# Designs tried in a protein design run: peptides against a protein of PDB entry 3ZN8. Part 21

Target 1, 125 residues: chain A of PDB entry 3ZN8
Amino acid sequence: LEEYDKIQKKMEDVMEGKGKLTLRDVYAQIIALRKMGPLSKVLQHIPGLGIMLPTPSEDQLKIGEEKIRRWLAALNSMTYKELENPNIIDKSRMRRIAEGSGLEVEEVRELLEWYNNMNRLLKMV

## One batch from the design tools (peptide; made by RFdiffusion4, then SolubleMPNN)

Design b1_p11_8_s1 (from b1_p11_8, 5 letters changed)
Fold by OpenDDE base, seed 3:
Structure b1_p11_8_s1 (fold): chain B 125 residues (1-125), chain A 11 residues (1-11)
Amino acid sequence: as target 1 above (125 residues)
Amino acid sequence: VLLDLIAEQLR
C-alpha cells in the first residue's frame, strides 16, 4: 500500500508538470500493482474502469498479464541510466535489451513508443 | 499509466 501511494503521488506530480515520467516509474508502478494480486484484482480497484471499459474476459486478462511480464523483462534488462532517461536508448541499446530479455526488438520498441506516447500526453495536460 | 496500457490491450 505505502509503495503504491508513493508511486501514485509521483504520477500526480508528473501530471502536474513537477516531474518526468521515467521507465523506473513505470517499473515501480507495475511491481506495486502486481503485489495487489492478479490483474483482475488490480482492475477491480480502479474506480470508473468498469464503467469506461468492458469487463475483460479471462483470456484478455491473461494476454495483458503476459504483456506486462514481457515488458518487465525488458525493464529488468535496462541500465539505471536507461530507466531514468529512456531517450538515450538507441538501436544498439534496444537490441541489447531485447537480447537480454528474450524479446523481439519490436517488443522493446513498442514499450518505448508507449512510454513516449505517455510522455506526450503528460505534456499536453 | 498502467491503466492506459491495460485499456490498449483490451482493444
Scores: peptide ipSAE 0.091, ipTM 0.691, DockQ to the pose 0.306
Fold by OpenDDE base, seed 1:
Structure b1_p11_8_s1 (fold): chain B 125 residues (1-125), chain A 11 residues (1-11)
Amino acid sequence: as target 1 above (125 residues)
Amino acid sequence: VLLDLIAEQLR
């Protein structure tokens, strides 16, 4: 709970333009969510989400949980400098991260693209 | 927010 509240406050500060979302923040958030249980339980704990989103199928939840696990492997293979400033991650860094995590380079690219999209959306609020 | 976007990317 306390770790989740710190992450929410940091996300609010980023939305207010008082901060920057980093991959360290993404990592901390994923870990906090996983402490709440499987993705299905986490989704149930978000007020209003069950009204806004169709209940995902059990197969979609399994795919999501696997994706989160793979992204955690990628994040664990990043340096502190990369986590704090993901913009430095070039093709050479992506390949190293992929090799270190047992992922395809495309999966590391997808994580970075997702992060970039997140950081754009947070700047529009 | 993170979960909403994970859910959107899984669509």
Scores: peptide ipSAE 0.088, ipTM 0.690, DockQ to the pose 0.359
Fold by OpenDDE base, seed 5:
Structure b1_p11_8_s1 (fold): chain B 125 residues (1-125), chain A 11 residues (1-11)
Amino acid sequence: as target 1 above (125 residues)
Amino acid sequence: VLLDLIAEQLR
């Protein structure tokens, strides 16, 4: 609980423009949520999600959980400097991360693009 | 953030 509350507070500071979201923060949030149980149980604990999103099928939950596992493998293959400043990840770093995680380079690119899009959205709030 | 990711994948 306390680790999760610290992560949430840091996310609030980022949403207020007082901080920067990093991949380290993303990693910490994923780990905190996974400690609560399977993705299906985590989603049930999100206030308002069941109102804003259709209830995912069991197959969609399995796909989402596999995607999270794959992204954790990529994050675990990053250096501390890359996690704190993902903008330093060039094509060579991205290939190394893919090889180290057993992922396609495209999947690492997708994670980085998602992070970039998220960080753009947080600057518009 | 992760919730928004999950939300985006469910859209």
Scores: peptide ipSAE 0.090, ipTM 0.693, DockQ to the pose 0.311
Fold by OpenDDE base, seed 4:
Structure b1_p11_8_s1 (fold): chain B 125 residues (1-125), chain A 11 residues (1-11)
Amino acid sequence: as target 1 above (125 residues)
Amino acid sequence: VLLDLIAEQLR
C-alpha cells in the first residue's frame, strides 16, 4: 500500500506538471501492482474501475498478464539512462532491448509508443 | 490510471 501510494502521488505530481513520468516509474508501478496479485485482483482493488470499465474476460486478463510480463522483460533489459529518459531509445537500442528480452522489436516499439501516449495524456491534464 | 491505459490498449 505505502509503495503504491508513493507511486500514485508521483503520478499525480506529474499530472500537475511537477515532474516527468519515466519508464522507471512505470516499472515501479507495475511491480507494486503485481505485489497485490494477478491483474484480476488488482482491478478489484481500484475503486470505481469496475463501474467505468466492463469486467475483463478471463482471456483478456491472460492477454494483459502476458503483455505485462513481456513489458517487464523489456524494462529489465533497459539501461538506467533509457529507463530515466526513454526518448534516447533509437532503433539500435530497441533492437538490443528486444534481443536481451527475447521480444520482437515491434513489442519494444509498442511499449515505447504506449509510454509516449501516456506521457502526452499526463501533460494534457 | 496505468492499468486503465493498459486495459484500453488491450481492447
Scores: peptide ipSAE 0.096, ipTM 0.692, DockQ to the pose 0.355

Design b1_p11_8_s2 (from b1_p11_8, 7 letters changed)
Fold by OpenDDE base, seed 5:
Structure b1_p11_8_s2 (fold): chain B 125 residues (1-125), chain A 11 residues (1-11)
Amino acid sequence: as target 1 above (125 residues)
Amino acid sequence: TLFQLLAERLR
């Protein structure tokens, strides 16, 4: 509960332009979602949303869980400075993170691209 | 936010 309230407050601060979304915030959110179970199951319990959201197959849930596990491995291989300021991650840092996490450099790039896209969307709202 | 909607439903 306390971790959830901290994440919620941080999201509110970011949406109001009072804060910046970091990869540390992303990490905390992924951990919270894993503790609560698959987001799709949680969303199915919201009246009106469960009818509009396709129920992912069991295979899609497993693929999603594996992708989240890989992203957590990448995040765990980052330094505190990289988590707080992901724009410092150059090609050399990205390669180190990939090697340390057992991932392809492209999978680390996809995580960073996703983060950059999320930050762009949050600035438009 | 999606998280606010989830928080309101889980209370």
Scores: peptide ipSAE 0.016, ipTM 0.497, DockQ to the pose 0.079
Fold by OpenDDE base, seed 4:
Structure b1_p11_8_s2 (fold): chain B 125 residues (1-125), chain A 11 residues (1-11)
Amino acid sequence: as target 1 above (125 residues)
Amino acid sequence: TLFQLLAERLR
């Protein structure tokens, strides 16, 4: 509950232009979602998403859960400065994060691209 | 917003 309220408030602050979404916020969100259980349970809690998106197959849910686990490994390999200011992550930092997490550089790039897209979307709402 | 709906359900 307390972790969810913090995430909610942070999302509201970002939507109101009072804050910036960071990778620390992303990390907190992923941890909170994992405490709720499998990605299948999380998606069931989103009203209307099941109407707008095809219900993912059990295999798609497993793939999504693996991707989340891989992104957590990347986030755990980041420095506090990188988590707070993801824009400082250059090619050298990205490679270090990939090596430290056992991921491909492309997977770290995908996480950063997802973050950038999410942060743009939140500023448009 | 989708995020508000998510946040309300995460409670």
Scores: peptide ipSAE 0.018, ipTM 0.534, DockQ to the pose 0.109
Fold by OpenDDE base, seed 3:
Structure b1_p11_8_s2 (fold): chain B 125 residues (1-125), chain A 11 residues (1-11)
Amino acid sequence: as target 1 above (125 residues)
Amino acid sequence: TLFQLLAERLR
């Protein structure tokens, strides 16, 4: 409950333009989601959405879970300054994060691109 | 939003 209220408040602050979405916020959200179980099970309990969203196959859930595990490894290899300001992550930092997480540089790039796209979308609202 | 849905369920 307390972790939830913190995530909700942070998300409200970001949506209201009072805050910046950081990779620390992304990390906290991923951890909270993993404690609740698969997002698909979350969406199935929304009235009307369970009829409109194809239930992800068990294989799609496994693929999504593995991708999240890899992203958590990358996030765990970032410094506090990088988590709070991902825009400072240059090619040298990206390579260090990849090496420290056992990921390809491309996978770290994908995470950062996803973050940048999300942060752009939140600024357009 | 996905975040509102996550919000409503963690409550």
Scores: peptide ipSAE 0.017, ipTM 0.526, DockQ to the pose 0.106; fails the geometry check
Fold by OpenDDE base, seed 2:
Structure b1_p11_8_s2 (fold): chain B 125 residues (1-125), chain A 11 residues (1-11)
Amino acid sequence: as target 1 above (125 residues)
Amino acid sequence: TLFQLLAERLR
């Protein structure tokens, strides 16, 4: 409940332009989503969306879960300053995070690109 | 938003 209310309030603040989405917020959301189960199952309970979304195959769910685990490893290898301000993550920091998490630099880049895209979308609403 | 729907479901 308390973790939920913090995530909700933070998301509302970001949507209202009163806050910034950070990688710490992303981490908290990933953990919350994992407690609920697969996002696809949550979306299937939304009236009208369950008809429009193809039910992901079991293999697609496994691939998605592995990707999330890899992103969590990257996030766990970041400093607090990097989590709060991902824009400071240069090529040297990306390489350190990749090495510390057992990931390719490209996977760390993909996480950062995803984060940047999410921040752009949240600023457009 | 997707996040609001996810939020409401965590409630």
Scores: peptide ipSAE 0.017, ipTM 0.524, DockQ to the pose 0.103

Design b1_p11_8_s3 (from b1_p11_8, 6 letters changed)
Fold by OpenDDE base, seed 4:
Structure b1_p11_8_s3 (fold): chain B 125 residues (1-125), chain A 11 residues (1-11)
Amino acid sequence: as target 1 above (125 residues)
Amino acid sequence: PLLELLAEKLR
């Protein structure tokens, strides 16, 4: 609960323009959400998501959990500087992160694209 | 490379 409340407050601060969402914040969020239980329970605890997203099938949950596991491997392969400042991650850094995590470079790119889209969305609200 | 990453992660 306390870690989740810190993440929510951080998201609120970013929405108010008082901060920047980092990949460290994303990592903390993923870990906090995983501590809450299966992805199905996690989605129920996100305000507005339960109204906007259809209840995922068991197969979609399994795919989502695997994707989260892969993204955690990528995040664990990043430096603290990369986690705090994801904009420094170039093609060379992406390749290193991919190799270190056992992922394709495309999967690391997808994580960074998702982060960039999320950070844009939070600044637009 | 890997040792430098570990060293940069420990800083």
Scores: peptide ipSAE 0.047, ipTM 0.655, DockQ to the pose 0.027
Fold by OpenDDE base, seed 1:
Structure b1_p11_8_s3 (fold): chain B 125 residues (1-125), chain A 11 residues (1-11)
Amino acid sequence: as target 1 above (125 residues)
Amino acid sequence: PLLELLAEKLR
């Protein structure tokens, strides 16, 4: 609960322009969500999401859980400087992170693209 | 080098 409240406050601060979302914040968010249980339980705890999104199939939940696990492996293979400043991650850093995490470079790129999109959305609200 | 990356990860 306390970790989740810290993440919500950080998200509010970023939306208000008082901060930036980092991959460290993403890591903390993923860990907090995983402490709530399987992705299915997490989705049930988000108010209004169950009415806005079709109930994911069990297979879609498994795919999502595996994707989250793979992204955690990538994040665990990053340096503190990369987590705090993801914009320094070049092609050489992406290859190292991929090799260190047992992922394809494309999967590391997808995580970074997702992060960049989220950080843009939070700055527009 | 790999050693500098390890040192940066241990900081």
Scores: peptide ipSAE 0.023, ipTM 0.620, DockQ to the pose 0.027
Fold by OpenDDE base, seed 5:
Structure b1_p11_8_s3 (fold): chain B 125 residues (1-125), chain A 11 residues (1-11)
Amino acid sequence: as target 1 above (125 residues)
Amino acid sequence: PLLELLAEKLR
């Protein structure tokens, strides 16, 4: 509960134009969600998501859980400076993170692109 | 190398 409330407040602050969403905040969110149980149970507790998304098949849930696991491996392979300021992550840093996590560089790029898109959307609301 | 990255992560 307390970790979730900190993440919500951080998202609210970013939406108000106060502060910046970091990959450390993303990491904390993923860990908090995983503590709630399997992704299937988490999605059922998000108001409005169950209305906009068809009930994911068991196979889609497994794919989503594997993707989250891979992104956690990437995040665990980042430095503290990279987590706090993801904009410093260049091609060399991406390759290192990929090698350290056992991922493709494209998967690390996808995580960073998702983060950049999320941070843009939160500033537009 | 991996050791320098561990050192940077601890700084």
Scores: peptide ipSAE 0.031, ipTM 0.627, DockQ to the pose 0.027
Fold by OpenDDE base, seed 2:
Structure b1_p11_8_s3 (fold): chain B 125 residues (1-125), chain A 11 residues (1-11)
Amino acid sequence: as target 1 above (125 residues)
Amino acid sequence: PLLELLAEKLR
C-alpha cells in the first residue's frame, strides 16, 4: 500500500511537470502491481480501466504477464545509472542488458520505446 | 569488464 501511494504521487508530480518518470519508477510500479497478485487481479483494482478496455481474455492476461516478467528481467540487468537516466542506454548497453536478461535486443528496445512513449504522453497531459 | 558492471550496479 505505502509503496503504491508513493508511486501514484510520483506519477502525479510527473504529470504536473514537477519530475521525470524513470525506469526505477517503472520497476517500482511493476513490483507494486505484482504484490497485488496475478495481472488478472491487478486489472480489477484499476478504476476506469474496465470502461476503456474490453475484459482481456485469459490468453491475453498470460501474454501480458509474460511480457511484464521479461521487462523485469531487463530492468534487473540494468545499472542504477541506466534506471535513473534511460537516455544513456546506447546499442552497447542494450546488447549487454539483452545478454544479461536472456532477451533479444529488440525486446530491450521495445521496453525503452514504451518508456519514451509513456514519458511523452505524461508531458502532454 | 563484468566486475566493473557489478561495482556500478552495487553503487
Scores: peptide ipSAE 0.021, ipTM 0.592, DockQ to the pose 0.027

Design b1_p11_8_s4 (from b1_p11_8, 7 letters changed)
Fold by OpenDDE base, seed 1:
Structure b1_p11_8_s4 (fold): chain B 125 residues (1-125), chain A 11 residues (1-11)
Amino acid sequence: as target 1 above (125 residues)
Amino acid sequence: PLLQLLAERLR
């Protein structure tokens, strides 16, 4: 899929140090994931994941889908400058994003921490 | 990584 080739190229560029993962890239990936259907269906069709991870309960899948929806609300409340450079998101910006998305500040912090961890992992591979 | 999993899934 054209969306896959874009994600792969972006990952290669980040792994080679020719690019950076942004929250715009995260947003695009979440949207692409959602186009494939519920997280349950997405996980079921990942080869080898059913061997490495216990099949999530239906409740765990619902929690995961709700979390993704909340993260999308946060991302939709960010400026283009914040999406391209998440490191500029200070406490004031984080509070504004939380208020604009109807989320707790901690939920916005969790998204940013997840992004930072993901960006570190991609640089280590 | 999760992004690799997502990429493989979108293939």
Scores: peptide ipSAE 0.020, ipTM 0.567, DockQ to the pose 0.158
Fold by OpenDDE base, seed 4:
Structure b1_p11_8_s4 (fold): chain B 125 residues (1-125), chain A 11 residues (1-11)
Amino acid sequence: as target 1 above (125 residues)
Amino acid sequence: PLLQLLAERLR
């Protein structure tokens, strides 16, 4: 699908140091994963993950799917400038995003921490 | 990376 090719090319550009992962890229990816089906199906498509990680229980999958829905609510509450440049998100912006999405500030912080970790990993490949 | 593997499988 054209959307998946755009996501792949963006990841390649980030790994080659030609770009950065943004929260817009994260949003597009989460939407793509949701179109693939339940989180269980998504995890089955990751080579070697089932060898390194125990298969999540049905309850763990439900928790993971709820977390993804909550992160989408946070992303939908961000401005375009925040999605493109997540490093501008200060404590005041985090609180606004949390309030607008019905989340705790800690959940918005967790999303940003995950993003920062992922963006570091992609730059090391 | 995890994101690339997911993107490749979503094609």
Scores: peptide ipSAE 0.019, ipTM 0.555, DockQ to the pose 0.142
Fold by OpenDDE base, seed 2:
Structure b1_p11_8_s4 (fold): chain B 125 residues (1-125), chain A 11 residues (1-11)
Amino acid sequence: as target 1 above (125 residues)
Amino acid sequence: PLLQLLAERLR
Protein backbone atom coordinates (compact mmCIF):
# COMPACT_ATOMS: atom_id res chain seq x y z
CA LEU B 1 0.00 0.00 0.00
CA GLU B 2 2.31 2.81 1.19
CA GLU B 3 4.87 2.26 -1.58
CA TYR B 4 2.19 2.34 -4.26
CA ASP B 5 0.38 5.40 -2.91
CA LYS B 6 3.73 7.24 -3.04
CA ILE B 7 4.23 6.20 -6.68
CA GLN B 8 0.69 7.24 -7.64
CA LYS B 9 1.00 10.60 -5.90
CA LYS B 10 4.37 11.16 -7.58
CA MET B 11 2.87 10.41 -11.01
CA GLU B 12 -0.03 12.81 -10.30
CA ASP B 13 2.41 15.53 -9.15
CA VAL B 14 4.47 15.05 -12.36
CA MET B 15 1.38 15.20 -14.60
CA GLU B 16 0.31 18.39 -12.78
CA GLY B 17 3.80 19.89 -13.39
CA LYS B 18 4.54 19.87 -9.60
CA GLY B 19 7.47 17.45 -10.00
CA LYS B 20 9.71 15.50 -12.35
CA LEU B 21 9.77 11.79 -13.10
CA THR B 22 13.14 10.35 -12.06
CA LEU B 23 14.79 6.98 -12.61
CA ARG B 24 14.18 6.37 -8.90
CA ASP B 25 10.46 6.67 -9.65
CA VAL B 26 10.92 4.28 -12.60
CA TYR B 27 12.75 1.80 -10.34
CA ALA B 28 9.97 1.96 -7.74
CA GLN B 29 7.33 1.40 -10.46
CA ILE B 30 9.18 -1.62 -11.90
CA ILE B 31 9.50 -3.17 -8.42
CA ALA B 32 5.80 -2.53 -7.72
CA LEU B 33 4.79 -4.08 -11.07
CA ARG B 34 6.99 -7.16 -10.44
CA LYS B 35 5.34 -7.67 -7.03
CA MET B 36 1.95 -7.67 -8.78
CA GLY B 37 2.95 -10.17 -11.48
CA PRO B 38 2.58 -9.73 -15.24
CA LEU B 39 0.90 -6.42 -16.16
CA SER B 40 -1.08 -8.34 -18.80
CA LYS B 41 -2.91 -10.22 -16.03
CA VAL B 42 -3.79 -6.89 -14.40
CA LEU B 43 -5.05 -5.43 -17.70
CA GLN B 44 -7.22 -8.53 -18.29
CA HIS B 45 -9.19 -7.62 -15.16
CA ILE B 46 -10.18 -4.23 -16.64
CA PRO B 47 -13.59 -4.58 -18.36
CA GLY B 48 -13.26 -3.80 -22.08
CA LEU B 49 -9.42 -3.72 -22.21
CA GLY B 50 -9.11 -7.51 -22.56
CA ILE B 51 -10.98 -7.20 -25.88
CA MET B 52 -8.89 -4.27 -27.17
CA LEU B 53 -5.42 -5.51 -26.17
CA PRO B 54 -3.99 -8.66 -27.73
CA THR B 55 -2.93 -11.04 -24.96
CA PRO B 56 0.87 -11.19 -25.14
CA SER B 57 2.23 -14.63 -25.96
CA GLU B 58 4.21 -16.43 -23.25
CA ASP B 59 7.34 -15.68 -25.31
CA GLN B 60 6.53 -11.94 -25.41
CA LEU B 61 6.06 -12.00 -21.63
CA LYS B 62 9.47 -13.69 -21.19
CA ILE B 63 11.14 -11.13 -23.49
CA GLY B 64 9.49 -8.31 -21.53
CA GLU B 65 10.58 -9.82 -18.20
CA GLU B 66 14.18 -10.15 -19.43
CA LYS B 67 14.16 -6.52 -20.62
CA ILE B 68 12.85 -5.38 -17.21
CA ARG B 69 15.54 -7.47 -15.45
CA ARG B 70 18.25 -5.83 -17.59
CA TRP B 71 16.87 -2.36 -16.86
CA LEU B 72 16.83 -3.16 -13.12
CA ALA B 73 20.50 -4.20 -13.35
CA ALA B 74 21.30 -0.84 -14.98
CA LEU B 75 19.27 1.08 -12.37
CA ASN B 76 21.02 -0.83 -9.54
CA SER B 77 24.37 0.26 -11.03
CA MET B 78 23.43 3.96 -10.94
CA THR B 79 24.34 6.40 -8.18
CA TYR B 80 21.63 8.17 -6.18
CA LYS B 81 22.56 11.40 -7.98
CA GLU B 82 22.11 9.72 -11.39
CA LEU B 83 18.75 8.18 -10.39
CA GLU B 84 17.51 11.59 -9.16
CA ASN B 85 18.87 13.53 -12.15
CA PRO B 86 19.35 11.23 -15.18
CA ASN B 87 20.39 14.20 -17.35
CA ILE B 88 23.88 14.09 -15.73
CA ILE B 89 24.51 10.64 -17.24
CA ASP B 90 27.21 11.26 -19.84
CA LYS B 91 29.13 8.73 -21.97
CA SER B 92 31.55 7.97 -19.11
CA ARG B 93 28.69 7.32 -16.68
CA MET B 94 26.83 5.19 -19.28
CA ARG B 95 29.96 3.05 -19.78
CA ARG B 96 30.41 2.59 -16.01
CA ILE B 97 26.72 1.66 -15.62
CA ALA B 98 26.96 -0.80 -18.52
CA GLU B 99 30.12 -2.44 -17.11
CA GLY B 100 28.62 -2.62 -13.61
CA SER B 101 25.37 -4.17 -14.89
CA GLY B 102 26.85 -6.54 -17.50
CA LEU B 103 24.99 -4.66 -20.27
CA GLU B 104 25.99 -3.05 -23.53
CA VAL B 105 26.29 0.76 -23.50
CA GLU B 106 23.51 0.78 -26.13
CA GLU B 107 21.12 -0.90 -23.68
CA VAL B 108 21.81 1.79 -21.08
CA ARG B 109 21.27 4.41 -23.81
CA GLU B 110 17.94 2.74 -24.73
CA LEU B 111 16.78 2.93 -21.08
CA LEU B 112 17.70 6.63 -20.94
CA GLU B 113 15.97 7.29 -24.26
CA TRP B 114 12.83 5.55 -23.00
CA TYR B 115 12.98 7.65 -19.82
CA ASN B 116 13.43 10.87 -21.81
CA ASN B 117 10.49 9.99 -24.09
CA MET B 118 8.29 9.13 -21.10
CA ASN B 119 9.22 12.38 -19.35
CA ARG B 120 8.36 14.35 -22.53
CA LEU B 121 4.96 12.63 -22.82
CA LEU B 122 4.13 13.33 -19.16
CA LYS B 123 4.85 17.04 -19.72
CA MET B 124 2.42 17.14 -22.68
CA VAL B 125 -0.53 15.78 -20.62
CA PRO A 1 -8.26 3.80 -13.38
CA LEU A 2 -5.18 1.58 -14.03
CA LEU A 3 -3.49 3.18 -11.01
CA GLN A 4 -6.57 2.43 -8.85
CA LEU A 5 -6.59 -1.26 -9.86
CA LEU A 6 -2.89 -1.38 -9.12
CA ALA A 7 -3.56 0.18 -5.68
CA GLU A 8 -6.30 -2.37 -4.89
CA ARG A 9 -3.93 -5.28 -5.66
CA LEU A 10 -1.11 -3.81 -3.54
CA ARG A 11 -3.51 -3.63 -0.55
Scores: peptide ipSAE 0.016, ipTM 0.491, DockQ to the pose 0.081
Fold by OpenDDE base, seed 3:
Structure b1_p11_8_s4 (fold): chain B 125 residues (1-125), chain A 11 residues (1-11)
Amino acid sequence: as target 1 above (125 residues)
Amino acid sequence: PLLQLLAERLR
């Protein structure tokens, strides 16, 4: 409940132009998420998703969990300044993050692209 | 959608 209300308030503040979503916000949410158990249990509790999304296969859930684990490794390899301002992440920083996390540079780029898309969508609602 | 999935898990 309390962590949900913090997420909602942060999303509202971003929608009103009073703030921005950061990778620190994403990191905190992923960590809290991992404490609540497997991704499979979460998707089952989302009202209306069972009608709009095909129930992901067990293999698709495992792929999603591995992707989140890999993105968490990237986030753990970022500095506080990078988490707060992901737009400062140049090619050199992106390579350092990839090397420090054991990821391909493309996987770090994909995380940043996802973040940019989410932050744009929140400003359009 | 992923942030909403995260929010619903933290609810």
Scores: peptide ipSAE 0.020, ipTM 0.557, DockQ to the pose 0.191

## One batch from the design tools (peptide; made by RFdiffusion4, then SolubleMPNN)

Design b1_p12_1_s1 (from b1_p12_1, 8 letters changed)
Fold by OpenDDE base, seed 2:
Structure b1_p12_1_s1 (fold): chain B 125 residues (1-125), chain A 12 residues (1-12)
Amino acid sequence: as target 1 above (125 residues)
Amino acid sequence: ALLQLITDFLRK
C-alpha cells in the first residue's frame, strides 16, 4: 500500500506538471498493481471502470495478462538510464532490449509509443 | 489515471 501511494502521489505530481513520467515509474506501478492480484482483480479496484468499460471477457483478461508479462520482460531488459530517459532508446537499443526480453522489436516500439502517448496526455491534464 | 490508461490501451 505504501509503495502504491508513493506512485499515485508521483502520478499526481506529473499530472500537475511537477514531474515527468518515466518507464521506471511505469515499472513500479505495474509491480504494485501485480501485488493486488491478477488483472481481473486490479480492474475491480478501479472506481468507475465498470461503468465506463464493459467487463472484459476471460480471453481479453488473458491477452492483457500476457501483454503485461511481455512489457515487464522488456522493462527488465532496459538499463537504468533507459528507464529514466526512454527518449535515448534508438533502434540499436530497441533491438538489444527485444533480444534480451525474447520479444519482437515491434513490441518494444509499441511499449515506447504507448509511453510517449501517455506522457503527452498527462502533460495536457 | 495511469492504471486507467494502461487498461484502456490493453483493451485496444
Scores: peptide ipSAE 0.118, ipTM 0.681, DockQ to the pose 0.455; fails the geometry check
Fold by OpenDDE base, seed 5:
Structure b1_p12_1_s1 (fold): chain B 125 residues (1-125), chain A 12 residues (1-12)
Amino acid sequence: as target 1 above (125 residues)
Amino acid sequence: ALLQLITDFLRK
């Protein structure tokens, strides 16, 4: 819980324009959430989520858990420089990350696209 | 906040 609160505070600072969200920040938060248990338990600890979002089915939770595992594999295959500055990840780096993580290049691209979309949203707030 | 963003992505 304490580690989660620290990461939440850092994310708030990023959302306030006081920082930049990196893949290192994403990685740290996913790891902190995983320490709380399976995705089902993690979702139970998010205030207001049960009011804003319907409770996921067991199948949806399984799909979500698999996606998290795949993204962690990709993140674990990145260099520190790539985690801090994902914009340097070219086609050659994406292929290396995919090979190292046992993923398709398209899955690595999907993670990077998600990250880019998050950064766009953070700049609009 | 990040988990909500991840959840939103996974639901799309």
Scores: peptide ipSAE 0.117, ipTM 0.675, DockQ to the pose 0.419
Fold by OpenDDE base, seed 3:
Structure b1_p12_1_s1 (fold): chain B 125 residues (1-125), chain A 12 residues (1-12)
Amino acid sequence: as target 1 above (125 residues)
Amino acid sequence: ALLQLITDFLRK
């Protein structure tokens, strides 16, 4: 709970333009959520999500859970410098991360693209 | 907001 509150406060600061979301922040948040249980249980504890988004099917939850597992493998294969500044991740670094995590390079690219899109959306709020 | 965006992305 204390770790969750720290992450929430940091996310609020980022939303207020007082900070930058890094992959370290993403990693910390995923880990905090994983401590609450599987994705299905986590989603049940998010107020208003069921009102704003359709309830995912069991198959969608399984796919989402596997995707989180793969992203954690990628994040665990990154250096602290890469987590703090993902923009330094070039093709060589992406290949290393993919090889170290047992992922395809395209899956690592997808994670980085998602992160970039998230940062763009946060700057628009 | 971040959790919702993660969830939305995972659902696509």
Scores: peptide ipSAE 0.120, ipTM 0.681, DockQ to the pose 0.448
Fold by OpenDDE base, seed 1:
Structure b1_p12_1_s1 (fold): chain B 125 residues (1-125), chain A 12 residues (1-12)
Amino acid sequence: as target 1 above (125 residues)
Amino acid sequence: ALLQLITDFLRK
């Protein structure tokens, strides 16, 4: 709970333009959510999500869990400097991360693109 | 908010 509250506060600060979301923040949040249980249980704890979105099928939940596992592998293969400043991740770093995590380079690129899109969205708030 | 965005992304 304490870790979750720290992450929430950090997210609020980022949304208020008082901070920058990093992949370290993303990693910490994913880990905190994983402590709540599998994705299915996590989704059940999000107020309004079950009302706004149809309940994912069991297969969709499995795919989501696998995606989280793969992204965590990528994040675990990043350096502290890369986690704090993902913009330094060039093609060489991305290939290293992919090789170290057992992922395709395209999957690492997808994670980075998601992060960039997330940061853009947070800056618009 | 980030959790929702992660979940939205994972659903795509």
Scores: peptide ipSAE 0.118, ipTM 0.680, DockQ to the pose 0.458

Design b1_p12_1_s2 (from b1_p12_1, 7 letters changed)
Fold by OpenDDE base, seed 1:
Structure b1_p12_1_s2 (fold): chain B 125 residues (1-125), chain A 12 residues (1-12)
Amino acid sequence: as target 1 above (125 residues)
Amino acid sequence: ALLELIYEFLRK
């Protein structure tokens, strides 16, 4: 959980405008959380989450787990430069990442869109 | 915070 705490601190720094969230940060946190088990178990370990968010159905958990696996495959197919600065990922890079991960280009695009949205939200908090 | 955002995205 030490890695988790480091990442949380990083998130706080980003929220305070002292840093930038990268896909490396995202990857590291996903991996750290995965050490606690499947998504269902991970959610149980976060105090207050069940109060703020509705309890997911079993089907939603399965979909979530599959999506996480697919996104991890994409992240594993990225270069260090891409993980640090996702903005450099152009159409050619997206295609390479998709091919390397066995994903559709649209799924890689979805991950990047999610990242961009999350990074904006964190800066607004 | 990150997991909450992931969860929020996945539930949509």
Scores: peptide ipSAE 0.144, ipTM 0.675, DockQ to the pose 0.427
Fold by OpenDDE base, seed 3:
Structure b1_p12_1_s2 (fold): chain B 125 residues (1-125), chain A 12 residues (1-12)
Amino acid sequence: as target 1 above (125 residues)
Amino acid sequence: ALLELIYEFLRK
């Protein structure tokens, strides 16, 4: 709960144009949410989700849960400098991360693309 | 909010 509140405050600061959301922040939030159990249980605790997004099917939940596990493996294979500044992750770093995590390079690229899109979205709100 | 964004990304 305490870590979740810190991450929410960090997100609020970023939305106000103060600071930057990093992959370290993403990692911390994923870990905090994982303590609540599987994705299906966590989604039940998000206020307003049922109003803003369609209810995911069981298959979508399984896919989402697997994607989170893969992204955690990638994040665990990153250096502190990469987590704090993902923009330094070039093709060589991305290949190293993929090899270290047992993922395809395309899956690491997908995580980075998601991060960039999320960071842009948070700045627009 | 992060999980909502993850879900939004995955469903597209």
Scores: peptide ipSAE 0.144, ipTM 0.678, DockQ to the pose 0.370
Fold by OpenDDE base, seed 5:
Structure b1_p12_1_s2 (fold): chain B 125 residues (1-125), chain A 12 residues (1-12)
Amino acid sequence: as target 1 above (125 residues)
Amino acid sequence: ALLELIYEFLRK
């Protein structure tokens, strides 16, 4: 619970433009939330989610759970320097991460593109 | 907050 609160505060600071979101922050938050159980159970604990977002189907939850599992594998295959500064991840690093995680290079690219899009959105708020 | 963002992208 204490770790979760620290991560939430960090995310709030980033959303307020007081910090930069890193993949280390992403990793830490995913791990903290996974301690609550599967994605379906975690979503039930987010206040206001049922008001702001449609309730996902069981199939959507399964797809989301698999995506999280795959992204965690990629994150676990990154170095600390890469997690803190994802912009250093070139084609060679991306291939290494993919091979180490058992993923396709395109899946690692998808994670990085998602991260870049998140940072763009946070800067627009 | 992060899960909401993840969900927003996954649903598209």
Scores: peptide ipSAE 0.140, ipTM 0.667, DockQ to the pose 0.381
Fold by OpenDDE base, seed 2:
Structure b1_p12_1_s2 (fold): chain B 125 residues (1-125), chain A 12 residues (1-12)
Amino acid sequence: as target 1 above (125 residues)
Amino acid sequence: ALLELIYEFLRK
């Protein structure tokens, strides 16, 4: 709970323009959420989510769990410097990360694209 | 908030 609260506070600081969300923060949050159980259980603990978002199907939950597993593998294959500053991840680094994680380069690119989009959204709110 | 963003990405 304490680790989760720290990450939430950091996300708030980023939304207020006081910080930068990194892949280290993403990693830490995923790990903290995983301590609460599978994605289905985690979603149940988010107040108001069921009102704002449709309840995911069982198939969507399975896809989500597998995607989280793959992203964790990618994150575990990154250097500290890459986690703190994902913008340094070029094509060569992406390929290394993909090889180290057993993923396709496209899956690593997808994670980075998601991260970039999320950072843009957080800065707009 | 991050999980919501993950969910929004995964549903696309």
Scores: peptide ipSAE 0.141, ipTM 0.675, DockQ to the pose 0.413

